# Peptides against a protein of PDB entry 7QUU, part 53

Target 1, 43 residues: chain A of PDB entry 7QUU
Amino acid sequence: DAVEPSVEKEYKKIISFRDTVFEGKHQQFLVPNNVRLKFLRDR

## One batch from the design tools (peptide; made by RFdiffusion4, then SolubleMPNN)

Design b2_p26_3_s4 (from b2_p26_3, 12 letters changed)
Fold by OpenDDE base, seed 4:
Structure b2_p26_3_s4 (fold): chain B 43 residues (1-43), chain A 26 residues (1-26)
Amino acid sequence: as target 1 above (43 residues)
Amino acid sequence: DLEKKYEEVKKSKKVLKELGISEEQV
């Protein structure tokens, strides 16, 4: 089996976490509404 | 490509840090 590049592994983890936070699925994290809305429109 | 993914990781870490949001790699 080929080993997945470290950059791609990190990408998957960070992007998944970022998306979850900005979508508001982690209630303990506060993201301003204007920042959240921009993120959701831009992706 | 990997270079674009690398840049997006950097930007994502930066924005999360600016928001005071932390996890293991943030």
Scores: peptide ipSAE 0.607, ipTM 0.887, DockQ to the pose 0.333
Fold by OpenDDE base, seed 2:
Structure b2_p26_3_s4 (fold): chain B 43 residues (1-43), chain A 26 residues (1-26)
Amino acid sequence: as target 1 above (43 residues)
Amino acid sequence: DLEKKYEEVKKSKKVLKELGISEEQV
């Protein structure tokens, strides 16, 4: 029942969302291919 | 650490905003 700091909770949410978007799992979001590929290469 | 995570959150919100992408509060 450990309470995770708010920053860590926000981190988990936004990073998961970001990664999902840039991995192309959300077709409703348009991410330019060059931007997507750069992100994937940089990590 | 929390500082690094905070900065990563900030950068992530920025890039998503620049792309006009949001879900909830981004």
Scores: peptide ipSAE 0.610, ipTM 0.887, DockQ to the pose 0.354
Fold by OpenDDE base, seed 3:
Structure b2_p26_3_s4 (fold): chain B 43 residues (1-43), chain A 26 residues (1-26)
Amino acid sequence: as target 1 above (43 residues)
Amino acid sequence: DLEKKYEEVKKSKKVLKELGISEEQV
């Protein structure tokens, strides 16, 4: 049984959360519009 | 690939921290 590397596990979690925040799915988080738009444009 | 993922994790944590955004331990 291959165990997924710790980095890959953390990557999946943090990137999913990051993307959710910057995509506006968590409205409780205030992200400046310029920061959000830059992120969406550059990724 | 693993190295790139590691760097992306670091960058993501930094940006979220600077914004004061946390869920679990961000």
Scores: peptide ipSAE 0.609, ipTM 0.887, DockQ to the pose 0.351
Fold by OpenDDE base, seed 1:
Structure b2_p26_3_s4 (fold): chain B 43 residues (1-43), chain A 26 residues (1-26)
Amino acid sequence: as target 1 above (43 residues)
Amino acid sequence: DLEKKYEEVKKSKKVLKELGISEEQV
């Protein structure tokens, strides 16, 4: 049974979390509109 | 590519930290 590298595990967690926050799926987090729009446009 | 993933994690942690956003140790 192969263990996924630590970098890949962290990548999955952080990127998923980042994306949901910037997409506005976590209303408890405040992201300025200019930052949000830049993220959505540039990704 | 692990190097690319590492860099993207680094950038993501930086922007989240600047925004004061954390879930675990983001």
Scores: peptide ipSAE 0.609, ipTM 0.887, DockQ to the pose 0.354

Design b2_p26_4_s4 (from b2_p26_4, 10 letters changed)
Fold by OpenDDE base, seed 2:
Structure b2_p26_4_s4 (fold): chain B 43 residues (1-43), chain A 26 residues (1-26)
Amino acid sequence: as target 1 above (43 residues)
Amino acid sequence: LDVNKLYEELAEILGISVEELRKILE
């Protein structure tokens, strides 16, 4: 049921980083276009 | 909420190890 605060904190870090990468702010990481486009469409 | 699964999925997409991803997010 309730999510532990530490788990929630990790979740927020992952999601924040994911969003940054998929938006192209970390170009050292190659994200496939199909994944990138799906992310942009689904958010 | 399975954070470990999220690490694995994202690491796979980025072509890096889960351990490397954890270090990035440290």
Scores: peptide ipSAE 0.630, ipTM 0.906, DockQ to the pose 0.388
Fold by OpenDDE base, seed 4:
Structure b2_p26_4_s4 (fold): chain B 43 residues (1-43), chain A 26 residues (1-26)
Amino acid sequence: as target 1 above (43 residues)
Amino acid sequence: LDVNKLYEELAEILGISVEELRKILE
């Protein structure tokens, strides 16, 4: 059934942050290269 | 949609706790 609006909002927040980090905005976070490369390849 | 699992997976990748991640996103 339909996802609750609050859950959808949380999801979008997490995904937005993930994308920001993996794209290199928050370089203080250690992201394994294989994970970053997979992200870039899959989008 | 399991948002809690998403928190856990991302926190693990970033090397931080789920609680720290929640605070970053609040």
Scores: peptide ipSAE 0.630, ipTM 0.906, DockQ to the pose 0.373
Fold by OpenDDE base, seed 1:
Order: sequence, then structure tokens, then C-alpha cells
Structure b2_p26_4_s4 (fold): chain B 43 residues (1-43), chain A 26 residues (1-26)
Amino acid sequence: as target 1 above (43 residues)
Amino acid sequence: LDVNKLYEELAEILGISVEELRKILE
């Protein structure tokens, strides 16, 4: 089944924020290096 | 697609509560 539009919007918000944090734009949040490296490899 | 699960996983990685994360994304 197709994803509901409201669910898709929430998904996009989460992913956008995640990417920003993992790229180091929110220094108040510590991201483990192994998670950061996996993110960089998988994108 | 389970958005709630994504909130939980990201909150755990960041060391914050899901509630805090939801407020950040408001």
C-alpha cells in the first residue's frame, strides 16, 4: 500500500533533521563515530 | 513506514527523549 501523505511528511522531517545532525550542524548532539561513518557510507 | 519507530531510534542515538525530539521537529 502507498504511504499516507501525513506519514510521508513526518518521515521527511525526521530524515532532514537526522542528516543535519549527522553532518555536524547541531553541536549540542553527539553522534557516535561508528554511526556517523555508516551514515556517510550508506548515503 | 513506522514513523514512531524512527523517532525512537533517532532519539536513542541522540541521547534525548522522543518527546524532546518531537518538540524540536514542531
Scores: peptide ipSAE 0.630, ipTM 0.906, DockQ to the pose 0.372
Fold by OpenDDE base, seed 3:
Structure b2_p26_4_s4 (fold): chain B 43 residues (1-43), chain A 26 residues (1-26)
Amino acid sequence: as target 1 above (43 residues)
Amino acid sequence: LDVNKLYEELAEILGISVEELRKILE
């Protein structure tokens, strides 16, 4: 089935926020080092 | 594409509830 536009918008919003957090722009959020390293390696 | 699964995974990583994450993003 085709992805609904609202679902795709939510996906993009989550990914944008995730990237911001993992890049350290939100210091109140703790991200495990292994997760951060994987993120940096995979992008 | 399972957005609910993505919410759950990210919430778990951040140590917050899915509901709190939805409130942050919405």
Scores: peptide ipSAE 0.630, ipTM 0.906, DockQ to the pose 0.427

Design b2_p26_5_s1 (from b2_p26_5, 11 letters changed)
Fold by OpenDDE base, seed 3:
Structure b2_p26_5_s1 (fold): chain B 43 residues (1-43), chain A 26 residues (1-26)
Amino acid sequence: as target 1 above (43 residues)
Amino acid sequence: EPVFNLKEFEEKYNEIKEILDRNLKK
Protein backbone atom coordinates (compact mmCIF):
# COMPACT_ATOMS: atom_id res chain seq x y z
CA ASP B 1 0.00 0.00 0.00
CA ALA B 2 2.99 2.25 -0.44
CA VAL B 3 3.74 4.45 -3.42
CA GLU B 4 7.05 3.61 -5.01
CA PRO B 5 9.51 6.44 -4.36
CA SER B 6 10.73 6.31 -7.95
CA VAL B 7 7.22 6.80 -9.31
CA GLU B 8 6.58 9.81 -7.11
CA LYS B 9 9.91 11.32 -8.10
CA GLU B 10 9.24 10.96 -11.82
CA TYR B 11 5.77 12.43 -11.48
CA LYS B 12 7.13 15.54 -9.81
CA LYS B 13 9.73 15.94 -12.55
CA ILE B 14 7.04 15.82 -15.22
CA ILE B 15 4.90 18.42 -13.49
CA SER B 16 7.85 20.73 -12.98
CA PHE B 17 8.93 20.48 -16.59
CA ARG B 18 5.40 21.03 -17.87
CA ASP B 19 5.10 24.23 -15.92
CA THR B 20 8.41 25.47 -17.28
CA VAL B 21 7.37 24.76 -20.86
CA PHE B 22 4.06 26.55 -20.56
CA GLU B 23 5.59 29.58 -18.87
CA GLY B 24 7.67 30.19 -21.96
CA LYS B 25 4.59 30.40 -24.19
CA HIS B 26 6.51 28.91 -27.09
CA GLN B 27 4.89 26.84 -29.79
CA GLN B 28 8.05 24.76 -29.97
CA PHE B 29 10.82 24.09 -27.51
CA LEU B 30 14.06 22.23 -27.12
CA VAL B 31 14.42 19.67 -24.38
CA PRO B 32 17.51 20.68 -22.43
CA ASN B 33 20.17 18.04 -22.02
CA ASN B 34 19.85 18.17 -18.25
CA VAL B 35 16.20 17.10 -18.39
CA ARG B 36 16.00 13.42 -17.48
CA LEU B 37 12.51 12.52 -18.64
CA LYS B 38 12.60 9.29 -20.63
CA PHE B 39 9.35 9.90 -22.49
CA LEU B 40 10.72 13.13 -24.00
CA ARG B 41 13.67 11.28 -25.45
CA ASP B 42 11.67 8.32 -26.69
CA ARG B 43 9.65 9.19 -29.74
CA GLU A 1 18.41 17.73 -28.78
CA PRO A 2 14.81 16.71 -29.30
CA VAL A 3 12.34 19.35 -30.39
CA PHE A 4 8.69 19.32 -29.38
CA ASN A 5 5.69 21.37 -30.18
CA LEU A 6 3.24 21.95 -27.37
CA LYS A 7 0.63 19.58 -28.78
CA GLU A 8 3.04 16.67 -29.01
CA PHE A 9 4.30 17.36 -25.53
CA GLU A 10 0.83 17.49 -24.04
CA GLU A 11 -0.15 14.20 -25.63
CA LYS A 12 2.91 12.42 -24.29
CA TYR A 13 2.56 14.11 -20.93
CA ASN A 14 -1.04 13.01 -20.57
CA GLU A 15 -0.21 9.43 -21.45
CA ILE A 16 2.50 9.18 -18.83
CA LYS A 17 0.50 11.11 -16.26
CA GLU A 18 -2.32 8.58 -16.40
CA ILE A 19 0.08 5.73 -15.72
CA LEU A 20 1.73 7.55 -12.86
CA ASP A 21 -1.58 8.60 -11.36
CA ARG A 22 -2.68 4.98 -11.14
CA ASN A 23 0.52 4.04 -9.39
CA LEU A 24 0.28 6.95 -6.97
CA LYS A 25 -3.19 5.81 -5.92
CA LYS A 26 -1.99 2.44 -4.66
Scores: peptide ipSAE 0.206, ipTM 0.650, DockQ to the pose 0.182
Fold by OpenDDE base, seed 5:
Structure b2_p26_5_s1 (fold): chain B 43 residues (1-43), chain A 26 residues (1-26)
Amino acid sequence: as target 1 above (43 residues)
Amino acid sequence: EPVFNLKEFEEKYNEIKEILDRNLKK
């Protein structure tokens, strides 16, 4: 079945954000305003 | 802006990644 474009775009953003976070090797970090990941805002 | 611990992020990331991976393979 076709993958929804919104799901694919969010997946790519998650991977990119993951790499950024782990490269910094900080125990705590701020979520940048340009990051629109639902699971990071639902807390 | 929300502050996250790396451990909390990793747990949430893994949960979402598993769901997305399954859906992308459908």
Scores: peptide ipSAE 0.204, ipTM 0.649, DockQ to the pose 0.149
Fold by OpenDDE base, seed 2:
Structure b2_p26_5_s1 (fold): chain B 43 residues (1-43), chain A 26 residues (1-26)
Amino acid sequence: as target 1 above (43 residues)
Amino acid sequence: EPVFNLKEFEEKYNEIKEILDRNLKK
């Protein structure tokens, strides 16, 4: 089945953010207010 | 602004990624 464009878009955002976090070598990080990832807000 | 621990982030990420991967593989 075709992947919905919205799902793919969110996936790419998550992957990009993950890579940034892991490359930073930080044990803790602030979520920038411009990052819009649902799983980061749902705590 | 919310603060995340790397381990906590990884766990949440893995959970969401699993869902997304299933959708991408359809």
Scores: peptide ipSAE 0.207, ipTM 0.651, DockQ to the pose 0.161
Fold by OpenDDE base, seed 4:
Structure b2_p26_5_s1 (fold): chain B 43 residues (1-43), chain A 26 residues (1-26)
Amino acid sequence: as target 1 above (43 residues)
Amino acid sequence: EPVFNLKEFEEKYNEIKEILDRNLKK
């Protein structure tokens, strides 16, 4: 069946955030407060 | 603010990406 809009939206956010993080070329990074991804908040 | 190690992030990202990729192909 069709992909839920919420799942697709979350997927795009994850990809975008990944690219931003890796472009920074740092071993450690701060998660900005405006970034709301479940897998980053759940640990 | 929470701090992440790049390696830890990559591992978590890959785990979630696999799940999402499967869902997007349905």
Scores: peptide ipSAE 0.202, ipTM 0.646, DockQ to the pose 0.171

Design b2_p26_5_s2 (from b2_p26_5, 16 letters changed)
Fold by OpenDDE base, seed 3:
Structure b2_p26_5_s2 (fold): chain B 43 residues (1-43), chain A 26 residues (1-26)
Amino acid sequence: as target 1 above (43 residues)
Amino acid sequence: KPVLDLKKFEEEYEKIKKILDKYEKK
């Protein structure tokens, strides 16, 4: 069965989150290293 | 590009995680 479009949208957001935190890449934002390091330390 | 707001970013992540947790329990 095909994944519902609503669920697929949320999975894509998680992938975007991962790319932002771990790789410092975001299409819409600049990702400072201090932000990444803070997240990785607090989690 | 604007600088990422970590607080807002974490809040959005927690919302997504709660939604996905409900789907996994089905």
Scores: peptide ipSAE 0.339, ipTM 0.695, DockQ to the pose 0.299
Fold by OpenDDE base, seed 5:
Structure b2_p26_5_s2 (fold): chain B 43 residues (1-43), chain A 26 residues (1-26)
Amino acid sequence: as target 1 above (43 residues)
Amino acid sequence: KPVLDLKKFEEEYEKIKKILDKYEKK
């Protein structure tokens, strides 16, 4: 079964946020280094 | 720009990850 379009949209958003944490750059949010490092350690 | 809410993001990520895992098993 294919993933529902709403779930796929949220998944793509999450991948974007994940990449944002690695890069520290986002169009809508500020990504502090301490937040990035916390996410990288919990990974 | 607002600061990224990591806690909210992680909660959403875990919810979707569990859904995707169910789809892969079917």
Scores: peptide ipSAE 0.355, ipTM 0.706, DockQ to the pose 0.248
Fold by OpenDDE base, seed 1:
Structure b2_p26_5_s2 (fold): chain B 43 residues (1-43), chain A 26 residues (1-26)
Amino acid sequence: as target 1 above (43 residues)
Amino acid sequence: KPVLDLKKFEEEYEKIKKILDKYEKK
């Protein structure tokens, strides 16, 4: 089933956030460890 | 690559929380 473009965009944001926090990976940015640790504690 | 801006990332996090809340209620 085709996912609606608006829903797909929202999922991509969630996945990007997850990768940034858990993996320290971002397509456009370098991710500092202090940023990762802040959001890991807020979980 | 530039370093991630924490303030901007916090703003995006709050948007994501609202999205997650929307789908959790379904």
Scores: peptide ipSAE 0.382, ipTM 0.721, DockQ to the pose 0.334
Fold by OpenDDE base, seed 2:
Structure b2_p26_5_s2 (fold): chain B 43 residues (1-43), chain A 26 residues (1-26)
Amino acid sequence: as target 1 above (43 residues)
Amino acid sequence: KPVLDLKKFEEEYEKIKKILDKYEKK
């Protein structure tokens, strides 16, 4: 079954979150190392 | 690029997670 476009949009945001938190990469923002380290410590 | 606001980012993430949890339960 094809994922609804609304659900796909939310999954894309989760992928963006992962890139921000784990890779320190964001299309629109600079990601400080302390932001990345906060989420890595809680994992 | 502007610096990421962590608090706003966390709040948006929690909103998205709540939406996805509703879809997984359907």
Scores: peptide ipSAE 0.339, ipTM 0.709, DockQ to the pose 0.345

Design b2_p26_5_s3 (from b2_p26_5, 16 letters changed)
Fold by OpenDDE base, seed 1:
Structure b2_p26_5_s3 (fold): chain B 43 residues (1-43), chain A 26 residues (1-26)
Amino acid sequence: as target 1 above (43 residues)
Amino acid sequence: PPVLDLEKFEEEYNKIREILDKNLKK
């Protein structure tokens, strides 16, 4: 079955945030470089 | 701005991934 729209919306938000963290472009949080590197390895 | 809590982020990420996986298997 298809994922509930509310759940998919939350997933997309998390993925978008992840990608922003990777790029170090998030304006709301300080993102340490080691965190960015960890996510780069996971991609 | 606040420093990102990586553990909290990973916890929420995994939680959503698990929910999605369960829903896709229905």
Scores: peptide ipSAE 0.073, ipTM 0.463, DockQ to the pose 0.335
Fold by OpenDDE base, seed 5:
Structure b2_p26_5_s3 (fold): chain B 43 residues (1-43), chain A 26 residues (1-26)
Amino acid sequence: as target 1 above (43 residues)
Amino acid sequence: PPVLDLEKFEEEYNKIREILDKNLKK
């Protein structure tokens, strides 16, 4: 079964956010260094 | 800018991942 368009849209937003966290920066949020490191380790 | 709420983010991330995984298994 195909993923609902609304769900896929939200997923893409989350993935985009995750990728920006790797850089330690986000346009909308302050990303603490410990959070950045957590996502880098989970990569 | 506001500080990221990591707990909330991870909750939403996992929720969406679970939905996608269920769909991909079908």
Scores: peptide ipSAE 0.098, ipTM 0.489, DockQ to the pose 0.319
Fold by OpenDDE base, seed 3:
Structure b2_p26_5_s3 (fold): chain B 43 residues (1-43), chain A 26 residues (1-26)
Amino acid sequence: as target 1 above (43 residues)
Amino acid sequence: PPVLDLEKFEEEYNKIREILDKNLKK
Protein backbone atom coordinates (compact mmCIF):
# COMPACT_ATOMS: atom_id res chain seq x y z
CA ASP B 1 0.00 0.00 0.00
CA ALA B 2 1.14 3.50 -0.83
CA VAL B 3 2.02 5.92 1.96
CA GLU B 4 -0.40 8.81 2.28
CA PRO B 5 0.86 11.99 0.62
CA SER B 6 0.59 13.98 3.85
CA VAL B 7 2.80 11.51 5.72
CA GLU B 8 5.31 11.41 2.88
CA LYS B 9 5.48 15.20 2.85
CA GLU B 10 6.29 15.37 6.55
CA TYR B 11 8.84 12.57 6.22
CA LYS B 12 10.68 14.43 3.47
CA LYS B 13 10.85 17.50 5.69
CA ILE B 14 12.32 15.46 8.55
CA ILE B 15 14.87 13.77 6.29
CA SER B 16 15.92 17.13 4.91
CA PHE B 17 16.23 18.49 8.43
CA ARG B 18 18.25 15.45 9.52
CA ASP B 19 20.68 15.86 6.65
CA THR B 20 21.04 19.54 7.52
CA VAL B 21 21.94 18.58 11.09
CA PHE B 22 24.50 16.07 9.80
CA GLU B 23 26.12 18.83 7.80
CA GLY B 24 26.07 21.12 10.82
CA LYS B 25 24.60 23.96 8.79
CA HIS B 26 21.10 25.38 8.99
CA GLN B 27 19.69 28.70 7.86
CA GLN B 28 17.26 29.03 10.77
CA PHE B 29 18.94 27.07 13.56
CA LEU B 30 22.36 26.91 15.14
CA VAL B 31 23.53 23.29 15.09
CA PRO B 32 25.98 22.53 17.92
CA ASN B 33 28.93 20.26 17.13
CA ASN B 34 27.88 17.66 19.70
CA VAL B 35 24.50 17.31 17.96
CA ARG B 36 26.15 16.95 14.56
CA LEU B 37 28.57 14.34 15.92
CA LYS B 38 25.73 12.30 17.45
CA PHE B 39 23.99 11.99 14.09
CA LEU B 40 27.25 11.27 12.26
CA ARG B 41 27.88 8.32 14.59
CA ASP B 42 24.42 6.94 13.84
CA ARG B 43 25.05 7.00 10.10
CA PRO A 1 19.61 31.97 15.18
CA PRO A 2 18.04 29.76 17.86
CA VAL A 3 19.82 26.61 18.94
CA LEU A 4 18.34 23.40 17.55
CA ASP A 5 16.22 21.51 20.08
CA LEU A 6 17.56 17.99 19.57
CA GLU A 7 15.05 16.29 21.85
CA LYS A 8 12.06 17.70 19.97
CA PHE A 9 13.67 16.91 16.63
CA GLU A 10 14.35 13.28 17.56
CA GLU A 11 10.83 12.84 18.89
CA GLU A 12 9.24 14.01 15.64
CA TYR A 13 11.78 12.09 13.55
CA ASN A 14 11.01 8.81 15.33
CA LYS A 15 7.27 9.41 15.20
CA ILE A 16 7.21 9.87 11.43
CA ARG A 17 9.72 7.07 10.83
CA GLU A 18 7.54 4.65 12.78
CA ILE A 19 4.47 5.57 10.74
CA LEU A 20 6.34 5.05 7.47
CA ASP A 21 7.85 1.74 8.57
CA LYS A 22 4.42 0.36 9.47
CA ASN A 23 3.00 1.36 6.10
CA LEU A 24 5.95 0.04 4.10
CA LYS A 25 5.77 -3.39 5.75
CA LYS A 26 2.21 -3.99 4.50
Scores: peptide ipSAE 0.058, ipTM 0.452, DockQ to the pose 0.325
Fold by OpenDDE base, seed 4:
Structure b2_p26_5_s3 (fold): chain B 43 residues (1-43), chain A 26 residues (1-26)
Amino acid sequence: as target 1 above (43 residues)
Amino acid sequence: PPVLDLEKFEEEYNKIREILDKNLKK
């Protein structure tokens, strides 16, 4: 079955957010270095 | 700006991943 459009929308938001965390930059939030390092390791 | 809440982010991420995984297996 196809994924629900609402689920895909939320997934895309999370992926986009994750990618900004990798860069250590976000429009709304300060991303601490330890958070950035965690996602870089788990990538 | 406010500091990112990592625990909240990880919780939301895992929740969506779980839902997505279930839907993809239907």
Scores: peptide ipSAE 0.097, ipTM 0.490, DockQ to the pose 0.355

Design b2_p26_5_s4 (from b2_p26_5, 15 letters changed)
Fold by OpenDDE base, seed 3:
Structure b2_p26_5_s4 (fold): chain B 43 residues (1-43), chain A 26 residues (1-26)
Amino acid sequence: as target 1 above (43 residues)
Amino acid sequence: GPVLNLKELEKEYEKIDKILKKNEKK
């Protein structure tokens, strides 16, 4: 079964969020370590 | 430079996470 387009859009959002807030990776800038959220680090 | 509102992003993350978990069970 193919993934619904609406669900695929939300997957892309959550991966982007993880990369930015936990890993510090962003297409526009690097997020400093002291800005990364604790609740993502603990997951 | 870019501004990141972490509280707003956290709310969005939790909302999206709930939607994704529901779809994984279907």
Scores: peptide ipSAE 0.041, ipTM 0.496, DockQ to the pose 0.265
Fold by OpenDDE base, seed 2:
Structure b2_p26_5_s4 (fold): chain B 43 residues (1-43), chain A 26 residues (1-26)
Amino acid sequence: as target 1 above (43 residues)
Amino acid sequence: GPVLNLKELEKEYEKIDKILKKNEKK
């Protein structure tokens, strides 16, 4: 079953965000702990 | 994808948070 390209793009962003927030991994840099905690606290 | 700085990450967070909340309501 095919997923719409727009929906797939959003899912990829969500996964990337999850990895950034929870794992501290980003394409360019390692996310500082205080930034990760800020995102978690704001949710 | 584009390279993000910290301010750009905050903007993406806001966008994704809205998407997640909308999906929870469905």
Scores: peptide ipSAE 0.034, ipTM 0.459, DockQ to the pose 0.289
Fold by OpenDDE base, seed 1:
Structure b2_p26_5_s4 (fold): chain B 43 residues (1-43), chain A 26 residues (1-26)
Amino acid sequence: as target 1 above (43 residues)
Amino acid sequence: GPVLNLKELEKEYEKIDKILKKNEKK
């Protein structure tokens, strides 16, 4: 099925976050709970 | 907050990218 718009929006935010965070090419990054999206928190 | 392993996240986000690309197409 097509992904729900709300889920798609969160995925796009995660991708944007990834691109920003990964610019430094670090192996680990500390993510505060208020910044980490629900999708990531549940994983 | 939690410390995330970026290599693992890259793999998961790649899967997400594929899902999004599929949903952009008919």
Scores: peptide ipSAE 0.044, ipTM 0.468, DockQ to the pose 0.133
Fold by OpenDDE base, seed 4:
Structure b2_p26_5_s4 (fold): chain B 43 residues (1-43), chain A 26 residues (1-26)
Amino acid sequence: as target 1 above (43 residues)
Amino acid sequence: GPVLNLKELEKEYEKIDKILKKNEKK
């Protein structure tokens, strides 16, 4: 399923934060809706 | 990319979870 633009915007913010904190980078990529934010919360 | 603090991140988590929940019902 396609990610809605509003959801994509929020994912990009959170992924950018994650990468900055944990990896020292600013990469953004889309996360499927079925994954949500568990991948980040479980780290 | 944007600079967020931990409290802002927590708010974004809650926000996106609500959005995803609504989208799954469509």
Scores: peptide ipSAE 0.029, ipTM 0.449, DockQ to the pose 0.229

Design b2_p26_6_s1 (from b2_p26_6, 10 letters changed)
Fold by OpenDDE base, seed 5:
Structure b2_p26_6_s1 (fold): chain B 43 residues (1-43), chain A 26 residues (1-26)
Amino acid sequence: as target 1 above (43 residues)
Amino acid sequence: VLSREERIKLLAEILNVSESTIRKIL
């Protein structure tokens, strides 16, 4: 089953955010208002 | 500098998910 392109796009945003947070490069997490990761609440 | 645990907690709060969910995607 192909992961829906929407879910893959959101997953890529999470991975980018993870990497950003864990790389220590951002002292301020401006969570873009658009990162409503609805699919993580269902898992 | 935030600890690993503090970063996990912060991610969980920001994403409105459990810390266990965050630990699965790390």
Scores: peptide ipSAE 0.095, ipTM 0.556, DockQ to the pose 0.042
Fold by OpenDDE base, seed 3:
Parts: C-alpha cells; structure tokens; sequence
Structure b2_p26_6_s1 (fold): chain B 43 residues (1-43), chain A 26 residues (1-26)
C-alpha cells in the first residue's frame, strides 16, 4: 500500500521526536508545536 | 533517567495515542 506523502512526512516527525526522547539528550522534552498526529489518533 | 517503559508512556501521553501504537512505531 502506497503511504500518502502527507502521512510519511508526519511519520518522519514522530520518528525524530521518538529518537530525541529515547536518546535522552534533553532534560526537557521539546514537543515540536507543528507535530500533527491526526492519522495516529484516528486508528 | 526514565526507563524504556516510562519513555513509551510519556510518548503515548504527549502524542495522545495508545502505548500499543507507540510500540508498533519503535
């Protein structure tokens, strides 16, 4: 199934956020204000 | 330092998704 380009872009933002949280590089989690996760909430 | 499980819970909460969804992406 071809992943829509919009969903792929949102997924890449989630992975980047995940990696930041899991790498422990920040004592404070900066949640990017532009992370839209609408496609994950609908599942 | 947060455990792996605490980080999963935190991601699920921040992203407003289930922990099971987070585990599928990890």
Amino acid sequence: as target 1 above (43 residues)
Amino acid sequence: VLSREERIKLLAEILNVSESTIRKIL
Scores: peptide ipSAE 0.091, ipTM 0.555, DockQ to the pose 0.042
Fold by OpenDDE base, seed 2:
Structure b2_p26_6_s1 (fold): chain B 43 residues (1-43), chain A 26 residues (1-26)
Amino acid sequence: as target 1 above (43 residues)
Amino acid sequence: VLSREERIKLLAEILNVSESTIRKIL
């Protein structure tokens, strides 16, 4: 099983979230409290 | 319907990053 790097899994979640917000398909986003993307805070 | 700027602000708040960081990934 190719364990996708933790960073790649986080990146895919960001892109999915971006697309969901920008496609206008959802007015309310349940962001899991644990999706504190450590990857974006250090940039 | 949220404006583009409102969506950027919302993403920044949810991801706990600057709006500038969000603008770089859009």
Scores: peptide ipSAE 0.099, ipTM 0.563, DockQ to the pose 0.070
Fold by OpenDDE base, seed 4:
Structure b2_p26_6_s1 (fold): chain B 43 residues (1-43), chain A 26 residues (1-26)
Amino acid sequence: as target 1 above (43 residues)
Amino acid sequence: VLSREERIKLLAEILNVSESTIRKIL
């Protein structure tokens, strides 16, 4: 099953956020007030 | 330096998901 392009984009954002927070670069996250990752709320 | 728990909490807050969900993707 081909992962929908929308789901892949959300997953890549999650991984980028994970890596940045765990690398201690969390100060560079201007938390966009609107990062609604829908993919994680349904799990 | 943030603790592992603080980083999990921060990710959960940023992503607007439970900490348990974050622990599943780490």
Scores: peptide ipSAE 0.090, ipTM 0.546, DockQ to the pose 0.073

Design b2_p26_6_s2 (from b2_p26_6, 11 letters changed)
Fold by OpenDDE base, seed 1:
Structure b2_p26_6_s2 (fold): chain B 43 residues (1-43), chain A 26 residues (1-26)
Amino acid sequence: as target 1 above (43 residues)
Amino acid sequence: PLSREERIDFLAEVLNVSKSTIRKIL
């Protein structure tokens, strides 16, 4: 089934965000500073 | 460290995506 281009873009965003937040591959531009700081406090 | 469910909840909230969608990718 062809994943709709909207859904594929969403998945790519989620994967990139996951990797940035959880794998230490910090591309700072993908995570707003306030969200990142909240995550780091809750971890 | 965040549990798997806490990571799902966080990603769902931040990305404004369903937890079901996040569970397919994690």
Scores: peptide ipSAE 0.038, ipTM 0.480, DockQ to the pose 0.065
Fold by OpenDDE base, seed 3:
Structure b2_p26_6_s2 (fold): chain B 43 residues (1-43), chain A 26 residues (1-26)
Amino acid sequence: as target 1 above (43 residues)
Amino acid sequence: PLSREERIDFLAEVLNVSKSTIRKIL
């Protein structure tokens, strides 16, 4: 099944966000430090 | 380090997407 171009764009955003948050590879999405720190503290 | 499931939960919540979608990408 061909992944719809819209869905592929969303996947690329999710991958970039994942890499920013967990791997430090993409600085392009400033995940607000407060959101990351909230999730890590509420764990 | 966050577990795989914690990463799934975080990404699903912050990106407002289903956990099933995140599991396909992780």
Scores: peptide ipSAE 0.044, ipTM 0.486, DockQ to the pose 0.067
Fold by OpenDDE base, seed 4:
Structure b2_p26_6_s2 (fold): chain B 43 residues (1-43), chain A 26 residues (1-26)
Amino acid sequence: as target 1 above (43 residues)
Amino acid sequence: PLSREERIDFLAEVLNVSKSTIRKIL
């Protein structure tokens, strides 16, 4: 089944954030530092 | 280190995507 182009774009974005935030595979500028810091404070 | 569930919660919030969708990718 062909993944809908909208769903594929969403998955690519999720993977990019996952790798940037938790695996260090991407540059930190891809994730807003304020959002990351908010989550880390509110956990 | 963040737990798997903390990672799911973070990505769901940041991306405005269901936790079910995030669990398929993590």
Scores: peptide ipSAE 0.045, ipTM 0.482, DockQ to the pose 0.092
Fold by OpenDDE base, seed 5:
Structure b2_p26_6_s2 (fold): chain B 43 residues (1-43), chain A 26 residues (1-26)
Amino acid sequence: as target 1 above (43 residues)
Amino acid sequence: PLSREERIDFLAEVLNVSKSTIRKIL
């Protein structure tokens, strides 16, 4: 199933956020208000 | 530094998704 470009863009944001949390380089996580990924709530 | 499980818990809470979903992407 081709991941819709919108879903891929949101997935890339999760991965970027993951990497930021894992690298421990940021004491302040600016969680973007739009990181409430609607498509992951239903899975 | 947060443990792997603490990071999973944090991501699940912040992203408002299941821990099982976070474990699939980590």
Scores: peptide ipSAE 0.045, ipTM 0.487, DockQ to the pose 0.044

